# Designs tried in a protein design run: peptides against a protein of PDB entry 5FRP. Part 103

Target 1, 225 residues: chain A of PDB entry 5FRP
Amino acid sequence: VEWTESIPQIIATREDISKELNQALAKTFIDSDPRVRRTSVMIFNKVPVTEIWKNITNKAIYTSLLHLAREKHKEVRELCINTMAKFYSNSLNEIERTYQNKEIWEIIDTIPSTLYNLYYINDLNINEQVDSVIFEYLLPFEPDNDKRVHRLLTVLSHFDKKAFTSFFAFNARQIKISFAISKYIDFSKFLNNQESMSSSQGPIVMNKYNQTLQWLASGLSDSTK

## One batch from the design tools (peptide; made by RFdiffusion4, then SolubleMPNN)

Design b2_p19_1_s3 (from b2_p19_1, 12 letters changed)
Fold by OpenDDE base, seed 5:
Structure b2_p19_1_s3 (fold): chain B 225 residues (1-225), chain A 19 residues (1-19)
Amino acid sequence: as target 1 above (225 residues)
Amino acid sequence: SDFEKKLEEWEKKLEELEK
């Protein structure tokens, strides 16, 4: 644990990490002690993405990081899911694709599939976390249409069949939620107008409002359950 | 492909939500 905790400082001060250090680091990701595994994952959070790509050249480290997404230890798993999503996003933004880093990119490009495949575990806590990291890191809000489409295509380009299925299911749910929220706002505006409530449309809108609330409550409960 | 069609549908829905 203590050795692993020193790695971020070493990476920050050294231009090149030795092959031996990479091999040693690779072993920490599969260590029997969850504290060691946790500390190893934290390296990806504490060290700038450019320095990680420069100094961590052993592909086994990246593969092991992705495997920890299905870790039995809850704290390590949760940390790993957040870390790998963030790392993916930062890599897309800051790291160029070269011949030298091609093998690492082949692994990193599987992060979206790795994350979306976690939905098949059918764990509510995992699902919530995956939802969170998708919105925060994988497919963040982007007002520029070209950039948004480019990011989306990049994410989808390496999906396996299962990831595509979960992606469409997730997006369908998000679209429904957004639509329901929009309707809720419209209904709320209508309900605040007494003249509108006294109209023939009043009872109809009230009914739709209640249905929307019930749907939102059920959807939120399904996301929180 | 079925994927391209779904992607187009998704994009259209996103555009509608932005409107």
Scores: peptide ipSAE 0.000, ipTM 0.286, DockQ to the pose 0.057
Fold by OpenDDE base, seed 3:
Formats: C-alpha cells, structure tokens, sequence
Structure b2_p19_1_s3 (fold): chain B 225 residues (1-225), chain A 19 residues (1-19)
C-alpha cells in the first residue's frame, strides 16, 4: 500500500516510468488486498490523464482496471466504475490517437461496452452508478451538435451487441422520463386551474399526477426493472 | 421489468440489422 501511494508522486516528478515499475504496478491491480487495488485505481484519479498515458505503458494495467468493474469488493468496484468512465472521457478530450498508443486505445475504447454490460448484472446499485457515469462522463451534455454526435459515434463505434442493447434501452428510458416530466408539468398546470379541478376530469388527472410522481420518485434504479 | 422487455426488443432489432 505504501509503495503504491508513492506512485502518483513518482509519475508527477518523472518523465518516464521504468518497465519494472509498470510491472510492479500491474501486480497491485490484482492484489488480494482490496486496499492495494483501491490505491492502484486512485492513481488514475490523482495523476493527470496525459501523464498516465505517458508513463503507464503496460497494457495489463488498463485491462486490469477494466476488470475491477466487476470485482467483488463493492468500494473498489464503485471507485473503478467512476474512475474508468472519467478516464475514458478525459482520454477522449486530451489524448491524441497515435500509432504508439494504439494498443492502449484499443483497450480504452472498450470502456463504454464494459460499463453498459454491467446492466446485465441486474443490480440496482450498479445500474444507478452506470447511469450516473454515462450522464457525467460518457455522454455528457454537449450543446454543440457536431461534438455531441462525434462523441456518440465514438462511444458506439466499439459497442458489442449487448452494449448496444443496453444503450437503446437506456435511451428508451430517457424518453419515458422526459415524457413523465412533461406530463407532470401538464398535470401541475391543470391542478393549478380551479376550473379544471372542478371538472369531471379533475379526479382523473389527479390520479395520473400521483402515478407520475410515484414513477418519478422510484428513481432511475427502478427504471431498469 | 420494462427495461428487460426493452432489452429483448432491441436484441431482436439488432439481430435483424446484423442480418
């Protein structure tokens, strides 16, 4: 643990990391102690993405990072999911695709699929986390249409079949949420109108309003059921 | 769940597209 904690400082102060250090770091990601694994994942959070790409050249480290998304230890798994999503986004924004880093990009490009495949675990907590990181890191809000489309295409370009399925289901869920919100607004307007409330439709709208609220209150976790 | 149903629907659609 102590050794691993020193790695961010070493990376920050050195222009290169030796092959031996990379090999040692690779071992920490598969260490039996979850604290060691956690510390290893934190390197990706503490060190700038450009420095990570420059200094961490062992592809096994990246593959191991992705593997931790399904590990048994909850805290490490959750950290890993957030970390890999953020790392993916930062990499897309800051790292140029070159011949030299092609092999690493081949791994990093699988992060979206890795994340979307987590929906098949059918765990509400995991689903919620995946939803969160998708909105925050994978497909963030982008007002520029060209950039938004480019990001979307980039994310989709490496999807496996399962990831596509999950993605489309997610989109369907978003549409439902949007529709529900719209209905909520309409219902609220209706309910604020005294004339409408006194009408025969009043009770019906009230019931629909309550149903909509209940659905919205169930949160994104229930939307995956 | 509604999600599972949607997954199944999209799986079918994807299979059709792969064909």
Amino acid sequence: as target 1 above (225 residues)
Amino acid sequence: SDFEKKLEEWEKKLEELEK
Scores: peptide ipSAE 0.000, ipTM 0.293, DockQ to the pose 0.055; fails the geometry check
Fold by OpenDDE base, seed 4:
Structure b2_p19_1_s3 (fold): chain B 225 residues (1-225), chain A 19 residues (1-19)
Amino acid sequence: as target 1 above (225 residues)
Amino acid sequence: SDFEKKLEEWEKKLEELEK
């Protein structure tokens, strides 16, 4: 753990880390101790993306990072999911595609698919996290239409079939959620109007309101309720 | 997938609200 914690500083101070260091770092990502794995993931958060690409040359490290998205330890997994999404976004923004880094890019380009494939685990917490990182890092708000479209196309260009399915399902879910929220708002407005409540439609609207709330409660996390 | 099944369940619930 202590050694791994020193890695960010080493990377920051040295132009090129040794092959040995890369090999050692690769081992930390698969260490039996979750603390070691966590610290390893944190390297990608603490070190600038440009320095990571420059110094981390062992492709196994990047592959291992992606694998941690499915690991059993919750804290490490959650950290990994956030880290890899952020790293992907930063890489797209700051790293040029060259012949020399092609092999690493081939791995990094699979991050979107890796994330979308997590939906198949059917875990509410994981789904929420994936949703979050998609909006924050993969498909962030971009006012420039051309840049936004380019990003979207980049993300989609490396999707496997499962990722596409998840992507479409995600979008479908968002549409439905938006619809439900819209209805909730409408019902709430109606219910706040005393004249409307006294009408024959009052009980009907109340029933629909309750159903909407129940649906929202079942499909959304507590934080979004 | 399990996720798709869940989505279908949500859709069914919404359809019930539209009735």
Scores: peptide ipSAE 0.005, ipTM 0.306, DockQ to the pose 0.802
Fold by OpenDDE base, seed 1:
Structure b2_p19_1_s3 (fold): chain B 225 residues (1-225), chain A 19 residues (1-19)
Amino acid sequence: as target 1 above (225 residues)
Amino acid sequence: SDFEKKLEEWEKKLEELEK
């Protein structure tokens, strides 16, 4: 009986400890020292997603994590972008949606929009990173059609208007790249044929080939800088 | 690094909350 009476106190104490920890952690995300902010982000990388959801209950922490995606400090920003994308993916895979975690999910569900909105910054390095994390974590390769569609619908279901716009623009860009690659291949085949090169179309095709290469190179070079 | 120490401290605190 005495043990049973102590359980509420223990639970209360644990809640108090948890509350204090969450409050302290929330402060670290807005610390003036970028090293402190970086450390805070790294918690999301080092601690299993299930433990994070269990122990980090202050919604302000998750909100702050998302805000760091627009951090001026490059290293912290880059780390945050990768971390939040990975965390989103892991959460979708491992965390069940319940009534108790609904408020946190409401924040986490905005991660795709948060990432796609980074395209409006018009920074080539950021764009490249966003492209990378989208393909790696948000819309990963999935051979199962049903799972792929489900993931896509999940990602899109919480998009704001700006995210939708950037999403369509991104897809349009990918289509253009694919088209350019296909044309590159066709041009290469044509150029490898000596008879074709000697034809009146040879110089025209060569010019188009060079333009295509320049376009591809410019798109890729911006990513390597 | 001070960073790693702080990370370890937070990880430890999180683990303690699970117990």
Scores: peptide ipSAE 0.028, ipTM 0.581, DockQ to the pose 0.010; fails the geometry check

Design b2_p19_1_s4 (from b2_p19_1, 9 letters changed)
Fold by OpenDDE base, seed 2:
Structure b2_p19_1_s4 (fold): chain B 225 residues (1-225), chain A 19 residues (1-19)
Amino acid sequence: as target 1 above (225 residues)
Amino acid sequence: SSFEEKLKEWDEKLEELEK
């Protein structure tokens, strides 16, 4: 753990870290101690993206990072999902595609697919996290239409069949959530009107309001987990 | 898939809201 914690400083101060260091770092990502794995993931958060691309050249490190998205240890998994999404976005913004880094880009370009495939686990906590990182890092709001479309096409260009299916399902779900929220608002307004509440429709709308809340709640993760 | 099953469940519940 202590050794791994020193790596960010080494990368920040040293140009072209040795092959031996890369090999040693690769081993930390598969360490039996979740603290070591966590610390290894944190390197991608503490070191600027440009320095990571410059100094970390072992492909096994990047592949190992992506595998941690399905980590059994919850904290490590959650950290990894956020880290890889952010790293993907930063890489798209700051790293040029060259012949020399082509092999690393082939791995990084699979991050969107890796994330969308997590929906098949059908875990509400994971789903919420994936939803969050999609809006924050993968497909952030972009007012420029050309840039927005370009980003979308970049994200989709490396999808497998399962990722595409998840993508369409995600969008469909968002539309449905939006509709449900709209109904919730309408019902709330109705119920806040005293004349409406005293009408024959009052009890009916109350029931629909409760059903809407239940539907919305069914998509939320357990806050106790 | 388990995810598809969840989507179906959501759809069924949503249809009830649309009535």
Scores: peptide ipSAE 0.021, ipTM 0.569, DockQ to the pose 0.857; fails the geometry check
Fold by OpenDDE base, seed 1:
Structure b2_p19_1_s4 (fold): chain B 225 residues (1-225), chain A 19 residues (1-19)
Amino acid sequence: as target 1 above (225 residues)
Amino acid sequence: SSFEEKLKEWDEKLEELEK
C-alpha cells in the first residue's frame, strides 16, 4: 500500500518510468488486498491524463484497470467504474492517437463496451452508476452537433454485440423514464386541482399516480445496499 | 439473459401505466 501510494508523486516528478516500475505497478492491480487495488486505481485519478499516457506504457496496467470493473469488492469496483469512464473522456479530449500509443488506445477504446456490458450483471447499484458515468463522461452534454455526433460515433465504433444491445436498451429506458416523469407531472397537476380530485376520475388518477411513483422508484437502487 | 428478463419486466410494468 505504501509503495503504491508513492506512485502518483513519482509519475508527477519523473519524465519517464522504468520498465521495472511499470511491471511492479501492474502487479498491484491484481493484489489480494483490496486496499492495494484501490490505491492503484487512484493513480489514474491523482495523475493528469497526459502524464499517465506518457509514463505508464505497460498495457497490462490498463487491461487490469478495466478488469476491476467486475471485481467483487464493491468500493474498488465503484471507484474503478468512475475512474475508467473519466479516464476515457479525458483521453479522448487530451490524447492524440499516434502510432506509438496505438496499443494502449486499443485497450482504452474498449472502455465504453466494458461499461455497457455491466448492465448484464443486473445490479441496480451498478446500473445507476453506469447511467451516471455515461451522462457525465461517455456521452456528456455537448451543444455542438458535430462534436456530439463525433463523440457518439467514437463510442459506438468499438462496441461489441452485447454493448450495442445494452445501448439500445438504455436509450429505450430513458425514453420510458421521460414518459413516466411526464405522466407523473400530469397526474400531480390533476390531483392538485380540488375540482378534479372530487370528480369521478379522482380516484383513478390517484391510483395511476401511485403506480407511476412505484415504477419510478423501482428503478432506483436500495440505499441499504 | 438476466438483463433481457429485467427489460421485459420493466416494459410490462410500463405498459400497465400506459392504460
Scores: peptide ipSAE 0.021, ipTM 0.556, DockQ to the pose 0.816; fails the geometry check
Fold by OpenDDE base, seed 4:
Structure b2_p19_1_s4 (fold): chain B 225 residues (1-225), chain A 19 residues (1-19)
Amino acid sequence: as target 1 above (225 residues)
Amino acid sequence: SSFEEKLKEWDEKLEELEK
C-alpha cells in the first residue's frame, strides 16, 4: 500500500517510468488486498492524464483497470467506475491519437462499452453509478452541437452489441423517468391547490401521485443499503 | 437480459400510471 501511494509522486517527477515500475504497478491492480487495488486506481485520479499516458505504457495496467469495474469489493468497484469514466473523458480531451499510443487507445476506447455492459449485472447501485458517470464524463452536457455529436459518435463507435442494447435501454428508461417526473410535478401542483383537492378529482390524483412516487422509488437504489 | 426484464416491469408499472 505504501509503495503504491508513492507512485503518483514518482510519475509526476520522473519523465520515464522504468519498465520495472510499470510491471510492479500492474501487479498492484490484481493484488489480493483491496486497499492496494484501491490505491492503484487512485493513481489515475491523482496524476494528470497526460503524465499517465506518458509514463504508464504497460497495457496490462489499463486492462486491469477496466476489469476492476466488475470488482467484488464495492469501494474499489465504485472508485474504478468513476475513475475510468473520468479518465476516458480526460483522454478524449487532452490526448492526441498517435501511432505510438494506438494500442492504449484501443483499450481506452472500450471504456464506454465496459461501462454500459455493467447494466447487465442488474444491480441498482451499479446502475445508478453508471447513469451518473455517463452524464458526467461520457456524454456530458455540451452546448456546442458539433462537439456533442462528435462525442456521441466517438462513444458509440466502439460499442459491442450488448453495449448498444444497453444504450438504447438506458435512453428508453430516461424518457420514462422524465415522463414520470413531469407527472409527479403536475400531480404535486394539483395537490397543493386546496380547491383542486376538494374536487371530485382529488382522490384520483392522489392515487396517481402515490403510484408515480412508487414507480420512481422502485427504480432507485435504497440509500440505506 | 435481466435488465431488459426490469425495463419491461417498469414499463408495465408506468402504463398503469397512465391509465
Scores: peptide ipSAE 0.021, ipTM 0.574, DockQ to the pose 0.832; fails the geometry check
Fold by OpenDDE base, seed 5:
Structure b2_p19_1_s4 (fold): chain B 225 residues (1-225), chain A 19 residues (1-19)
Amino acid sequence: as target 1 above (225 residues)
Amino acid sequence: SSFEEKLKEWDEKLEELEK
């Protein structure tokens, strides 16, 4: 743990990290102690993306990072999902594709697929997290149409079949959520009007309101879990 | 997949809301 905690400083200060250090770092990602794994993931958060690409040259480290997205330890998994999404976005923004880093990019380009494949776990907490990182890092709001389209194409260009399926499902769900929210608002307005509530439609709308709430709630993780 | 089944369930519930 102590050794791993020192790595961010080393990477930030040294231009040339030895092959041996990379090999040692690779082992920390598969360490039995979740604290070690967590610390390893944090390297990607603490060190600038440009320095990571420069100094971490062992592809196994990146592969291991992606693997931790399905880690059993909740804290490590959650950290990993956020970290890899952010790292992907930062890499797209700051790292040029070169011959030297081609092999690493081949791994990094699979991050979107890795994330979308997490929907198949069918865990509400994971789903919410994936939703969040998609909006924040993978497909962020971009007012420039060309940039937005380019980002979308980049994300989709390396999708496997499962990722595409999840992508379409995600979008369909978002449309449905939007519709449900719209209905919720309409029903709420109706119910807040005393004249409307006293009408023959009052009980019907109340029922639909409750159903809408239930539907919306079913898609959200239990904050108590 | 379990996810597809969940989506189907959501779709069914949504259809009920649209009625």
Scores: peptide ipSAE 0.021, ipTM 0.564, DockQ to the pose 0.761; fails the geometry check

Design b2_p19_2_s1 (from b2_p19_2, 8 letters changed)
Fold by OpenDDE base, seed 2:
Structure b2_p19_2_s1 (fold): chain B 225 residues (1-225), chain A 19 residues (1-19)
Amino acid sequence: as target 1 above (225 residues)
Amino acid sequence: EEEFLKEIKEYIEKVEKFY
């Protein structure tokens, strides 16, 4: 009898400790030291997604994670962008939508919009990172057409107007890059043929090759910046 | 759960030691 009466107090004490830990963790995401913020983001990379959803119940932590995508500190921002994209993908794969987790899902469902909205910063390093996490985590290669369409519809279903505009611009850019790469290959094949290179078209194709190469290179960030 | 709470506690204690 006494042991059964202690169970509610033990549960309440565990809930209180869990609440205190969530409150303490929420403060670390807004800490003035970028090392503290970095280490806070790393929890989402070290802990399984199921354990995060179970134990991190304070919505302010998830909101703060999303805000770090616009962090001034480069390393924290880069870590956050990768972390939130991966966390979104893992959550879609492993976490069911319930009434209890609805408020957290309302935040997590904004991750795609948050990421696509980073293109409006017009920073090449950010753009490349967002491109990378789109292909790795948001819209990974899926050979099954129904799964691919379902994932796409899920990602798009919570887009804001700016994210939709960015999504269409991204896809239009990818088509242009694909076309430029195809042309680069065609020009390279032409120039590798000695008869073609010695023809009246040789100098014209060489110029187009160089222009295509310069265009492709201009879309890459400076690895030194 | 207990391992996760331990990891979070150890993390908070590390953060608090930097102040």
Scores: peptide ipSAE 0.130, ipTM 0.726, DockQ to the pose 0.013; fails the geometry check
Fold by OpenDDE base, seed 3:
Structure b2_p19_2_s1 (fold): chain B 225 residues (1-225), chain A 19 residues (1-19)
Amino acid sequence: as target 1 above (225 residues)
Amino acid sequence: EEEFLKEIKEYIEKVEKFY
């Protein structure tokens, strides 16, 4: 009889401990020490997505994670951007939408908007990182057309107006880059042919090649700064 | 409150060692 009366108290104590753990974990995301904030973000990289969703039930943690995308500390910000993009992708692949996790999904579904809104900072390093995580995690290469369209529609379904504007600007830039790369390849093939290079078109193509390279290079951040 | 933040830091560090 005494053992059966202790089980509800042990279960209640475990739920209370879980709540307390979540509350204090939420405080670590706003700690003044960047190392503590970094360690807190790293949980989302080290712990399986299923265990994160099971054990991290405080919505303030997820909200705080998303806010760290605009962190002043470069390392924490960069880690956070990669972490939230990966976590979003893993969540879409592994986590079912339920009534119980709805409030967390409402936050996680804002990750694409949060990331696309970073383009408005107009920082080249941030832009490159956002470009990278879009291709790696948000809109990865998917050969199946239906899966690709479904992922795209999922990402777009929770966009704010600013994220849509940024998305269209991004796609317009990608089309221009793709065209420039195609032209670079065409010019390179032309210039690698000695007869073509010796033709009246040789100097004209060389100039266009150099202009294409300069344009492509102007979109790269100085990795030394 | 500081003691509980310490336990969580230690737990996070422990979880970091297990994964």
Scores: peptide ipSAE 0.031, ipTM 0.601, DockQ to the pose 0.013
Fold by OpenDDE base, seed 1:
Structure b2_p19_2_s1 (fold): chain B 225 residues (1-225), chain A 19 residues (1-19)
Amino acid sequence: as target 1 above (225 residues)
Amino acid sequence: EEEFLKEIKEYIEKVEKFY
């Protein structure tokens, strides 16, 4: 009888300790020291996704993680963007949607919108990072058509209006880049032929080649910054 | 679970010692 009466107290004490730890962890995401915030984000990279979902029950932690995507500190922001994209992908693959985790899923399902909304900052480094995490984690290459479509529909199903606009703009940009690369290759092949280069078209194609190269280069971040 | 809670606790205690 006494052992069965101690079980609720042990469970309540464990829940209370877990709550206190979650509250203390939530404070570290808003800490004034970027090293503290960085280390807090790293928990999501070190701990298995299943253990995160089980033990991190305070919604404020997930909300705070998403807010760090717009942080001023470059390293913490970059880490956060990669971390949340990876965490979203892992969660879709490994975490079932239940009644108990619904409130956390409501936050996690906003990660695609959060990422696509970063394009409105109009920062080249952020844009390249968002491009990277889209192809790596959000919309990875999937040869199976049904899986690819299902993943796309999942990502789009929680988009805000701004994210949809950004998504269409992104895709339109990718088509333009693909076309420019195709033209760059065509011009390169033409200029590699000595007879073609010596023709009346040689100078015209060389100019188009240089314009295409400058356009492609203007869309890249300075890797030194 | 216990290892995770321990790691989080040790992390929090480290953070608190820096303030």
Scores: peptide ipSAE 0.079, ipTM 0.684, DockQ to the pose 0.013
Fold by OpenDDE base, seed 5:
Structure b2_p19_2_s1 (fold): chain B 225 residues (1-225), chain A 19 residues (1-19)
Amino acid sequence: as target 1 above (225 residues)
Amino acid sequence: EEEFLKEIKEYIEKVEKFY
């Protein structure tokens, strides 16, 4: 009987400790030291998504994670972008939507908009990273049509106007890149044939090949920056 | 759960010691 009467007090004490830990963790995301912010973001990579949703109940932590996507420190920003995209994908796959977690889902559902809004910074390194996390985590290749459509509708359902504009611009860019790669392959095949290269078309195709390479390269970040 | 809360606590305590 006495052990059963201590259970509510132990639960209340654990909830209080959990609240204090959540409040302390929320402060680390806004820390002046980028090493502290980095290690706070790394929690989302080290801990299973189910345990994060269970134990991290302070909304300010999730909001602060999303804000780090625009921070000045390159390494923390890059880590945050990858982490939030992965966390979004894992949450969609593993976390049920309940009444209790609704308010956290309202924040997590803004991750796609947060990521697509990074294209407005007009930084090639950020653009490449956002492209990568879209293909890996937001809209991964899914052969099942119903699953693919459901994921797409989920991602789009919480888009702001800016994110929709970026989404259409992204898809239009991907079509152009795909076409340019196809032409690069065709020109490479033509130039690899000695008879074709020695033809009157050889110099014309070589010029188109170089223009295609220059166009493809102009969309790439400098790996040294 | 207890291991995770312990890891977070140990992490927070390490961060607080750097201030």
Scores: peptide ipSAE 0.115, ipTM 0.713, DockQ to the pose 0.013

